# Designs tried in a protein design run: peptides against a protein of PDB entry 8YR4. Part 30

Target 1, 309 residues: chain A of PDB entry 8YR4
Amino acid sequence: PRGSPALQLVVLICLGLMGLERALNVLVPIFYRNIVNLLTEKAPWNSLAWTVTSYVFLKFLQGGGTGSTGFVSNLRTFLWIRVQQFTSRRVELLIFSHLHELSLRWHLGRRTGEVLRIADRGTSSVTGLLSYLVFNVIPTLADIIIGIIYFSMFFNAWFGLIVFLCMSLYLTLTIVVTEWRTKFRRAMNTQENATRARAVDSLLNFETVKYYNAESYEVERYREAIIKYQGLEWKSSASLVLLNQTQNLVIGLGLLAGSLLCAYFVTEQKLQVGDYVLFGTYIIQLYMPLNWFGTYYRMIQTNFIDMEN

## One batch from the design tools (peptide; aimed at target 1 R298)

Design b2_p16_1 (made by RFdiffusion4)
Pose (drawn by RFdiffusion4):
Structure b2_p16_1 (pose): chain A 309 residues (1-309), chain P 16 residues (1-16)
Amino acid sequence: as target 1 above (309 residues)
Amino acid sequence: TATTERLEAEFEEESA
């Protein structure tokens, strides 16, 4: 925010809250391990009660689910509402003030609905791109690296390899499958628009009664167009199911390898009982934000082209 | 708020 000083402070607070969320993401599974380790060694009730209370408080600060739930990141959403409002207003006003100064030939040439759709989509694109990238992509790629470092240094050497390979395969397969699915989605959207146009045309022209008894003909053509659309939709959705399945398989294989190695190491007195639940919880925690990367890839590309327009 | 709700709706449409 170039103008106001009150908003730069809010931006800095939001970035600090993002850092705090990363710290909580690292901290909470450690406290869960500590609780389980204290529980297995018959610890008195005082230290267990206090540690349990602290763990619960940390789970409350972190998202109870999917990270979009915690008290942190919600204070962030509130302050970002206040900040993103300013950018949206400024960009809309700049577009509107520029559109009123172009010469007449330019306005006589192009239609109004197309020009206004480009401007609205542009403003929404800048806003979305800022939100998606800064607050949902970079934090996750930071969480993956932090987890790799923590497991490779403080847990053992092999678990770093396990997490690295699992996440690399997950990202690669997601991008590869996503481009194919985008092709299918565009193919389906074109036919959907054509079907809607046919239905609107058949409704507007109540001449079907005049030039024939052609109600049946108009119904048949509509059915054919619907069937074509449904075929394209089935193809697109089946591609979506395949993407979900491949992501789930990759995570599952990573979890299986990590769990088996951790159990074997615990039986050999190398690791404690809490390390098993630490690994499991952390793998699930990494998996939850990764579920929405094909959508992020699509939306980033689309918003980039829209902002360029 | 309205902008956030719009972005969430767009996100859900893309998720499907």

Design b2_p16_1_s1 (made by RFdiffusion4, then SolubleMPNN; from b2_p16_1, 9 letters changed)
Fold by OpenDDE base, seed 1:
Structure b2_p16_1_s1 (fold): chain B 309 residues (1-309), chain A 16 residues (1-16)
Amino acid sequence: as target 1 above (309 residues)
Amino acid sequence: SSLLEELEKETEEERK
């Protein structure tokens, strides 16, 4: 972003955070290997507990294996909101000013393409939602139930309880925070539609705007509408980062409690080293599909609202 | 949740 030293610093920080994500992707497997080796060697509990705690902390920073839901990724996404908004606003104002120089015939062709796209999104969103419910949400809930049963039968009942409490808290917080953020998304979408309508009305009246030399006035009014939209977009995007971080924290606490308990049972020779690997792998496997649950819930709510209108 | 919303935004930006 040329012209804002503060935004240039934010870009440099985001690049530094991307470098940290790459370092975490190497360190997390190394620490996991070290835990398996310490369990095999029957190392002292204090050394094992510190290594497990350090691994879970690094995994909290990294997130669910893709890096998209980790603390570092959430911090990067949060900082990047202002950079994206600055770039988007600059591009939108450049396009809008250039469109005032173009003919009415170009605007009629674009409006037809946008209406077709909105119609195609409506039909594809309903079909996509049904496919996501059937092929992702229902299987994920089944995998959680199967996991609770498996850990309760083949591990100690405490493991089944940890998974149950972790997943129940995760789902509950996902619903509550998603309902809370829906108001910000609706306000953002309403202001986006109002900003687009204003741009279309200004461009349909371009002959009148040129006749009165009011181009600078219309650009300034459009800039104010974009700033108002970006204030609502920031609230929506920041609420999403908060959701992702809350989800990451709940899974991190479940992974910490279960990994420490599993390591303790391995030291007491009640479980094998392979059982520790199984638990860690299974919790991470459950976490990956759950990242989409908030999106599915939001899509369900949006489609219900669009059907009531 | 963020990945689908980013993918929806990218698909929206590529179609503009």
Scores: peptide ipSAE 0.026, ipTM 0.658, DockQ to the pose 0.075
OpenDDE base, seeds 2, 3, 4, 5: peptide ipSAE 0.020, 0.025, 0.022, 0.022; ipTM 0.628, 0.669, 0.650, 0.651; seeds 2, 4 fail the geometry check

Design b2_p16_1_s2 (made by RFdiffusion4, then SolubleMPNN; from b2_p16_1, 11 letters changed)
Fold by OpenDDE base, seed 1:
Structure b2_p16_1_s2 (fold): chain B 309 residues (1-309), chain A 16 residues (1-16)
Amino acid sequence: as target 1 above (309 residues)
Amino acid sequence: SSLLEELKKRTEEEQK
């Protein structure tokens, strides 16, 4: 944002908070490992209590699940509202100025309410896309890279390789299946719009339909359009289930391979019991944001298509 | 999952 030094400072603070979230994503599993090791060693209560208190505090900062529930994430989201509003307003004004440069023929052919709805969709798509890229996609990729580096340095190179292969396969399959699925979703949306348009046209011409006693014919045509829509909807929904199941399978295989390897090294006394818990916790933590990746990728594709129109 | 986004979109459409 070139126009406001205050907004530039807010962006820098938000980037700093994003860096802190990445640090927390590494520290939380480490502290959890340390608790398990201290419990296994029957360490003195003072050391255990301090480590548990520190872990709970770090977990409060990080949050759980989708990452959106943590204090740091909430603070970042709160501070970003002003930056988003500035960006949204800038995009709205650019779209609005572009609409005024369009030919009179374009304006006469469209209702003002439809034009505004297109502008609002365009603005929301661009601002949403940027927010998803910056706050979800990029951080998730960073967490994967940090994870590979961490496991390669502090564990055996085999763990880093398992995480790399698992995440690479997961991302590749997510992209490929999402691209395949996008075809079904576009067909569904096109048929939905056509079905709605037919219903509106039939209702607007209701006098003519009544005059010719064509009510039964129009109902049957509408029914056929609904059946065609439902066939496309089923394909879209089934393709989603297939995506989710494929993702679950890849993560499950990665978790299985890594957990077995970790358990083996614990039996050989090369790793501690806490390291097994760390690995499982870290993989589950990586899975949560990755589950949204297919959604974000599709949103990106949709928004690019909407920007080309 | 795209189901959560579809739910979010429905919730945002019901709030308008």
Scores: peptide ipSAE 0.024, ipTM 0.560, DockQ to the pose 0.101
OpenDDE base, seeds 2, 3, 4, 5: peptide ipSAE 0.017, 0.016, 0.000, 0.020; ipTM 0.535, 0.533, 0.354, 0.551; seed 4 fails the geometry check

Design b2_p16_1_s3 (made by RFdiffusion4, then SolubleMPNN; from b2_p16_1, 11 letters changed)
Fold by OpenDDE base, seed 3:
Structure b2_p16_1_s3 (fold): chain B 309 residues (1-309), chain A 16 residues (1-16)
Amino acid sequence: as target 1 above (309 residues)
Amino acid sequence: SELLKRLEERLKEEQK
């Protein structure tokens, strides 16, 4: 935003807070490891109490596993409200000015309510897309890369390879299954709109339907449309379950392979018991934002299609 | 799964 140095500073602070969230995602598992190691070694209470207090403080800053409930994430979201409002207003004014540049014939052919709906959809699609890219997609990809680097440097190259293969397979399957699922969702939405249109047309022509005593016929047509819709809804819902289960299997296989390898290295005294707990905690922590990735990817695709229309 | 469904419903409501 070139026009206000204050908003540029807020963007820089938000980027700094995003960097801090990435650091917390590495530090929280490390401190949890250290607690487990200190408990295993029967370390003095003073060292243990300091490490536990530090862990709880870092966990408060990070928040729960969704990241959205952490103090740093909440502060970032709060500061970003002004940037989002500025961007939304700028996009809305650009769309509004463009609508005024359009020919009188374009306006006469469309109802004012339809024009406003197109403007609102355009504004929401652009602002939504930007927010999802900046706050969900990019940070999640960064956390995966940081995770691969961390495990490759501090554990062994084999751990980095397991995380890389697991996350690459997870992302690829998420994209492929989400694209496949999007076809069923589009068919469902088209049938929903057709079913709703039939109900509206029947209700608008209520006098004519009563005049011909065709109420039973209209109810049966509506029932058939609902059954067709429910058949498509079932396919959409079943495809979501298949996506979630496929994701769970990939993460489960990665967790199994890495946990067995950690256990082996602990038995060889190359790693400590806390390192086993760190690996499991870190993989689960990476999985939590990835669980939403399929939903975000679909939103991005929908918003792109809505911008092209 | 249920959280994903609720989020999908909220996202459908925000797109309406």
Scores: peptide ipSAE 0.023, ipTM 0.592, DockQ to the pose 0.105
OpenDDE base, seeds 1, 2, 4, 5: peptide ipSAE 0.022, 0.000, 0.000, 0.024; ipTM 0.558, 0.330, 0.331, 0.582; seeds 2, 5 fail the geometry check

Design b2_p16_1_s4 (made by RFdiffusion4, then SolubleMPNN; from b2_p16_1, 11 letters changed)
Fold by OpenDDE base, seed 5:
Structure b2_p16_1_s4 (fold): chain B 309 residues (1-309), chain A 16 residues (1-16)
Amino acid sequence: as target 1 above (309 residues)
Amino acid sequence: SELLEKLKKELEKERK
């Protein structure tokens, strides 16, 4: 089938992107060291500005210190959606086909209560996650406010303004894009429930399906439902990658503006080399928990919507 | 983030 070579190429591209992430993890610290050395040596502004710009570009590709939300990681995640969907669909169809081959005694012996217990554990895990999210979101917002105050008082009002604008834009875009994504998630969940209901109905009518040798027909109907679900799942997952990339871009622009301004003040001997290191480290530390904020906000919204219904 | 959505998907998969 024509789909297999295209997916194999996508897998190879994803492996290549994973190799690029490893290269970036080595290059980013090297460029950072080079900036510190150039600042210490009082190198000419043109060389310093080029090295800083190159560092920020590499950091944009890598992401906020972990590589989890860098451009390369987002591109890998985007391309991997189709590979994951193909694998998931194949596993789901194999399980479903195997369930139809099992004996009636096995179907009658399965307690629906175990599936409910797994659902309850999932709910408890989501509640625990939400608590963890609230306990991380509030401190992160406090760290942003403290950062704005600190940079405004000890560096220059311009640094506080850059952090304020960057974080305000980040939060605003996170909310707006998350609300937009909620539509795709609701459509996905509705189709998932419909696909699950169809699988349950087919398994409850197992005797009738076996009597008519309609197993192949039920598997094909389930495959069509999975394909429809996966079309909606792709939109949901692609919209997440877009959110993460938008967040990465905003932080990258803030890092660029602040790093260039800091480097300029170091060249004018208004700031020390240590202040450049401090600014870059602090922005990266703010970015790491904020990267999760979009997922936190979505989970909170989903739970509020599920409580209102 | 991807990790939390993966974790939520894994939790939703473990819930299924």
Scores: peptide ipSAE 0.025, ipTM 0.629, DockQ to the pose 0.081
OpenDDE base, seeds 1, 2, 3, 4: peptide ipSAE 0.022, 0.000, 0.000, 0.000; ipTM 0.595, 0.332, 0.371, 0.364; seed 2 fails the geometry check

Design b2_p16_2 (made by RFdiffusion4)
Pose (drawn by RFdiffusion4):
Structure b2_p16_2 (pose): chain A 309 residues (1-309), chain P 16 residues (1-16)
Amino acid sequence: as target 1 above (309 residues)
Amino acid sequence: TAAITAELEAETAADT
């Protein structure tokens, strides 16, 4: 925010809260390991109670689910509401002030609905791009790297390889499948618009009664168009199911390899009982934000082209 | 602003 000082402070607080969320993401599974290790060794009730309370408090600060739930990141959403309102207003006003100064030939040439759709989509694109990228993509790529470092240095050497390969395969397969699916989605959207246009045309022209008893003909053409649309929709949604399945298979294979290796190491007195639940919890924690990357890839590309317009 | 946010959420939901 160029103008106001009160908003730069809010931006800095939001970035600090993002850092704190990364720290909590690292911290909570460690406390879960500590609780399980204290529980297995018959510890007195005092230290167990205090540690349990602390773990619960940390789970409360972190998202109880999917990270979009915690007290942190919600304070962030509140402050970002206040900040993103300023950018939205400024961009809209700049577009509106520029559109009123162009010459007449320009306005006589282009329609109004198309020009206004471009502007609205542009403002939405800038806002969404800022939110998606800064608050949902970079933090996750940072979480993956932090996890790789933690497992490779403080847990063992092989688990770094396991997490690295799993996440690399996940990202590569997601992008590869997503481009194909986008082609299918565009093919389906064009036909959906054509079907809607046919229905609107048949409704507007109540001449079907005059030039024939052509109600049946208008109904049949509509059915054919619906069938074509349904075929394209089935293809697109089946592609979506395939993407979900391949992502799930990749995570499952990573979890299986890590769990088996951790169990074997625990039986050989190399690792403690808590390390098993640490690995499991952390793998699930990494998986939860990764569920929405094909959508982020699609939205980032679309918003980039829209902002360019 | 709220409308922009709702629009972006609707586009995301359509992907689902």

Design b2_p16_2_s1 (made by RFdiffusion4, then SolubleMPNN; from b2_p16_2, 12 letters changed)
Fold by OpenDDE base, seed 3:
Parts: sequence; C-alpha cells; structure tokens
Structure b2_p16_2_s1 (fold): chain B 309 residues (1-309), chain A 16 residues (1-16)
Amino acid sequence: as target 1 above (309 residues)
Amino acid sequence: LDEILERQQAEVASLQ
C-alpha cells in the first residue's frame, strides 16, 4: 500500500514476524532434542533448567504449530487487522465505482440487493484469497523447503529425500483428492439450495397449502429433498474422511521410514537419541498446517471462480 | 468455513 507509510511498516513487521515463525519452527525441535540429550547424559541441573526454560519460552512464541495459538502468530494477526481493513475497503470502493459505471439496463434488470450481494462476494473472495495465500499457503510451503534443507544439511541426504518425497506425494494427493471431492461439494450445495427453495416456497404459500390440506404432501416432498441432500452430504463427508486418511497414511509412511532410518543411525552412534525425537517432532509440526492445505486449496479455487463471475 | 469449524471441533475433541 503506497499511500500510507504506517501500513507499509506494519506489512514489513508482519513479514518479519513470519520469518521469525519459520525460525521458531526449526529452533523448537532443536531445543527439544537438546533437552532429551541432556537428560540422557545426566547433565547438571543448571544446564538442563536453562535449556528447558528456553524451550518453553520458544514454544510459547511458536504455539501449537497450527499458526493460530502462538504469541508471534497472534501478534501478526493483530497487526494485520488494519492492513486487511484497508485492503477490503479499497476493493469495496473499486467494486462500487465499477458498479456505478455500469449501464442503467444492467441496474434495472437486477434487484439492488443482488447487486450488493455480488459486490460483497467479490470483496470477500479477493480479501480471502490474499489472506490465505499470504498467511497459510506460502508459509507452509516455506516450512517444507526449510525442513528439506535442514534435514539434508544436519542429518543425511536420505532424510531430506524422505521428507521431499513424503511432502511431494502428500501435496499431489491432496490436490487430486480435493479436486475429486469438489464435485461432491458442488452437488451438495446445489441440492441444499433446491431443498431450501422448496421450504421457502411452501412457507410463502402456507395459506394455499392449508386450503388444499396439502401439508402431508409438502412434508413428504421436503423429506425426499432432505434424503437426496443427505445422500450428497454423506458423499462429501466420506470424501473428506478419505482425504484425511490419505494424508495421515502418507505422513505415517514418511514418519515410519525416517524414524527407522534415524533409529538405525542412533544405533550406529552417528546420531544422538535426541535427533530421533527431533525428527518425529519436526514431521508432526510440518503435518499440522498441511492437514488444512486441501481446505485452503479449495477455498482459493472457489474464490478464483467467484472473481471470474 | 464449515469444514474449518468441523476440523477445529475434531482437533479440540482430540485434545480432551
């Protein structure tokens, strides 16, 4: 935003905080490793207490790895409110000015309430797309790349390869299953709208329904519409479970392969016991935001389609 | 939004 130096500074601070979150995602597992190694070596209490205190402080800054509970993430979200409001207002004003330039025939053919609803959808789609790209997708991809580099440099090239293959397969299957699932969600939403329309039409014609004693007939038609909806809802929900299980299986296989390899290297005294714990902790930390990637990908696609309309 | 809520509820339920 070139018009406000204060908002530019806030954006730079938010980018700095995003960089700090990436550093914390590496440091937290390292400090946890160090605690496990110090406990294994029966190190003096003073060294252990300092490392534990430092770990707890870093974990407070990072949060649960979901990107919503950590102090740094909360501070970033708080600072971003002003940037989001500025962006939303700018998009809303651009849409409003464009609507004012549209022909009188376009305005006469549509109810003003539909025009506002299109404007609100457009503003929400653009603002949503930008927020999901900047705060969820890009950071998650950065964490994967940092993870591959870290494991390749500080462990063995084989660990970097396992993480690379696991994450590449995870992302590919997430996209493919999400695209397949989107068909069921669209069908569900279409049937939901049709079921709602039947309920509204029946309620608007309540007097006519009462006059003809057609209540049982309208209830049965509504029941049939609900059953059709529930059949599509089940397909949507079952496809979500399939996505989650596929994701869990890929991460589980990556965790298994890497943990076995790490255990082997610990047995050969090439790695410490703490390095085994680090690998498991780090893979779980990468998995937490990735679990949502399918939802984010679909939201991005929906928002993109809603911007083209 | 509904799937985010559903998964958040599942995550909260796994922490209890």
Scores: peptide ipSAE 0.024, ipTM 0.653, DockQ to the pose 0.081
OpenDDE base, seeds 1, 2, 4, 5: peptide ipSAE 0.024, 0.025, 0.024, 0.026; ipTM 0.662, 0.675, 0.660, 0.668; seeds 2, 5 fail the geometry check

Design b2_p16_2_s2 (made by RFdiffusion4, then SolubleMPNN; from b2_p16_2, 13 letters changed)
Fold by OpenDDE base, seed 3:
Structure b2_p16_2_s2 (fold): chain B 309 residues (1-309), chain A 16 residues (1-16)
Amino acid sequence: as target 1 above (309 residues)
Amino acid sequence: LQEILEEQRREIESLL
């Protein structure tokens, strides 16, 4: 943000907190590994209790699972509210000033309510796109890269290769299947709008429909439109299940290959039992934000299309 | 998943 050094400092603090979240995503599995190793070695209670307490504290900072936001994420989100409000207000004022620069012919050809709705969609699309890129997409890609580097350095190059191939295939299939699915969703939305328009037109012409006793005919036409909509909805929903199952298969194959390789190295005493648990925990942790990636990608693509309109 | 997405979307739209 140009012009407010206070907001620039808040952005720098938010970037620092994002870096801390990336560090926590590596540290939490490491501490969990250490607990498993200490339990296996029957280590003294004092060392175990300290490591467990440290793990729980780090897990509180990180958060866990879908819907459990960590303290660091919540603090980042809280601090970002002021930056977002500044950005939103700046975009709204730019759109509003541009609307006043447009010709009288443009304003006479459009209803004021439609112009305001376009302005609101434009503002929401820009601010939404920026938030999704900065807080979801970029951090997830960073976690994948950090994961590949970590496994390549601290385990073996084979683990880094498995994670690289698994995540690259996952992302590629997610994009390709999401683009394919977007066609079905557009067709569904177009048919939904046409079905709704037909219902509204029938209700607005209620007196005419009553005069001709055409109620049964209008109901049957609406039923046919609903059946056509449901046929497109089924294709959209089935394509979502196919996406989720494809994602699950790719992660399952990566987890299988890496878990077998970990188990083999544990049998050869090259890795500890805790390292097997670390690998499984870390792969599942990378999968959690990636499960949403297809929806974020689609939302980003929709917001770009809504900005072009 | 759609409810959690709509909740995350509403949280993001309430944050937006």
Scores: peptide ipSAE 0.015, ipTM 0.419, DockQ to the pose 0.120
OpenDDE base, seeds 1, 2, 4, 5: peptide ipSAE 0.000, 0.013, 0.013, 0.012; ipTM 0.351, 0.426, 0.423, 0.462

Design b2_p16_2_s3 (made by RFdiffusion4, then SolubleMPNN; from b2_p16_2, 13 letters changed)
Fold by OpenDDE base, seed 5:
Structure b2_p16_2_s3 (fold): chain B 309 residues (1-309), chain A 16 residues (1-16)
Amino acid sequence: as target 1 above (309 residues)
Amino acid sequence: LERKLRELNEEVSSLS
């Protein structure tokens, strides 16, 4: 943000907190591994108690592996409110200024409520997209890269390869299936608008409908439009379930391959039991933000389509 | 997670 050193400092603090979240995402599984190993070895209570206390503290900072409910994430979200408000206000004022520069003929042709709705949608789309890219997409990609590096360095290179292939396939399928789903969503939205327009036209012509006793006919036409809409809604919803199931299958296959490989190396005494638990925990932790990535890629794609219109 | 998914879907549906 130009002109406010305080907001620039807040942005830097938020970036620092994002870096801390990445460190916590690596440390929490490591400490959990260490607890499992110490329990397996029947280590002395003092070492175990310290490791457990440290783990619980790190877990409190991280917030359940999603990063979204932890103290660090909450602090970041709280500090970001002022930055978001500054950005929103700047975009709103820019849109408002641009609307005043438009010809009188353009304003006379549009209802004030439609113009305001375009302005609000424009502002919300831009600010939402930017916040989303910065706080969800980039951190998730960073966590994947950190995960690949970590498993490649501290485990066998095969684990890094499994994570790489799993996440690459997950991202690719998420993009491809989401682009395919966008066709169904567009068709659904078009039919929703058409159904709404028919309802409005029927209500505006209510006196004529009542005069001809055509109420049953208009209700049946509206019912047919709803059934047609629900058929498209079902396709959109079913395509979402298919996306989620495909994502779950890819993660499941990655988890299976890596867990079997971990179990094999534990049987060969190359890895400890805690390392098996670490791998499973880390993969599930990577999956949680990626499940949101599908919702988020849709939001990005919708906002881009809405900005092109 | 379901509550945040609902809130996000409500935000996305309110944007739509």
Scores: peptide ipSAE 0.014, ipTM 0.445, DockQ to the pose 0.130
OpenDDE base, seeds 1, 2, 3, 4: peptide ipSAE 0.000, 0.006, 0.007, 0.006; ipTM 0.377, 0.415, 0.451, 0.396; seed 3 fails the geometry check

Design b2_p16_2_s4 (made by RFdiffusion4, then SolubleMPNN; from b2_p16_2, 13 letters changed)
Fold by OpenDDE base, seed 2:
Structure b2_p16_2_s4 (fold): chain B 309 residues (1-309), chain A 16 residues (1-16)
Amino acid sequence: as target 1 above (309 residues)
Amino acid sequence: LDEILERQRAEVLSLL
């Protein structure tokens, strides 16, 4: 972004965070391998516990394997909001200014309602996915229940309890934070509609705007409306990052508790190294559908809000 | 409109 050194710095930080994410993608498997080796060698508990804790911390930074839910990715996404908003605003203002520079013949030949319809066609494709998303929620809940039963029966009641508490807290926080986020999304959509309506009205009144040479005034009013929209968009996007980070934290705590407990039982020769690998793999497998559940629930709520407007 | 959007996309890419 030319002209804002602050935004250029944010871009550089985001690029640095992308580099860190790549480093984490290498480090996390290395630390996981080290845990497996230390368990195989029957290493002292203190060394094992530090390595497990370090692994879980790195995994918290990385996220669930898609990279999209890790702390580093969430921080990148959060910082990128301002860059995206700057870019979007610049595009929208250039479009709007250019539309006002176009000939009267161009404006008379176009129904402003067609421009609005092109924007709305992008949102309507998401509604058809709703049924598919709902059909994935029930299987995901079933997989969680199966997972709780499995760990409770084949490992120890403590593992079943950890999974139960982790998944219950994850689901509860996902719902609560999503409902909390819904208000920011509704406010954003209302302001988006108002901003679009203002742009349409300005373009419909093109002749009047030209007659009064009010093009600069209409562009500035549109800019102010975009800035107001972007203030609400930031709250919506930041609330999404907060949701993802909260989810990542809950899974990180569950993974920490369960991994430490597994490692302890392996040191006590109650479990095998394979059982530790199984637990970690299975928790990650349960987390992936849950992350999608949070995305699906958000998408469902989105589509309901977008249908109400 | 598509040509405007393409020019705008090019300008935005130049502003990055």
Scores: peptide ipSAE 0.014, ipTM 0.481, DockQ to the pose 0.056
OpenDDE base, seeds 1, 3, 4, 5: peptide ipSAE 0.013, 0.012, 0.010, 0.014; ipTM 0.436, 0.397, 0.439, 0.414

Design b2_p16_3 (made by RFdiffusion4)
Pose (drawn by RFdiffusion4):
Structure b2_p16_3 (pose): chain A 309 residues (1-309), chain P 16 residues (1-16)
Amino acid sequence: as target 1 above (309 residues)
Amino acid sequence: ATEAKEAAEEAAAAAE
């Protein structure tokens, strides 16, 4: 925010809260390991109670689910509401002030609905791009790297390889499948618009009664168009199911390899009982934000082209 | 989890 000083402080607080969320993401599974290790060795009730209370408090600060739930990141959403309102107003006002100074030939040439759709979509694009990228993409790529470092240095050497290969395969398969699915989606959207146009045309022209008893003909053409649309929709949604399945298979294979290796190492007195639940919890924690990357890829590309317009 | 992905896809499609 160029103008106001009160908002730069809010931006800095939001970035600090993002860092704190990354720290909590690392901390909470460590406390879960400590609780399980204390529990297996018959520890007194005092230290166990205090450690349990601390773990619960950390789980409360971190998202109880999917990270979009914690007290942190919600304070962030609140402050970002206040900040993103300023950018939205500024961009809309700049577009509106520029559209009123162009010459007459320009306005006589282009329609109004298309020009206004471009402007609205542009403003929404800038806002969405800032939000998606800064608060949902970079933090997750940072979480993956932090996890790789933690497992490779403080846990063992092989688990770094396991996490690295799993996440690399997940990202690569997600991008590869997403481009194909986008082609299918566009193909389906064009036909959906054509079907709507046919229905609107048949409704507007109540001449079907005049030039024939052509109600049945208008109904049949509508059915044919619906069938074509349904075929394209089935293709697109089946592609979505395939993407979900391949992502799930990749994560499952990573979890299986990590759990087997951790169990074997625990039986050989190399690792403690808590390290098993540490690995499991951390793998699930990494998986949860990764569930929405094909959508992020599609929205980033669409918003980039829109902002360029 | 799959249902949450489908819901996110529908929301993104509506935004488009």

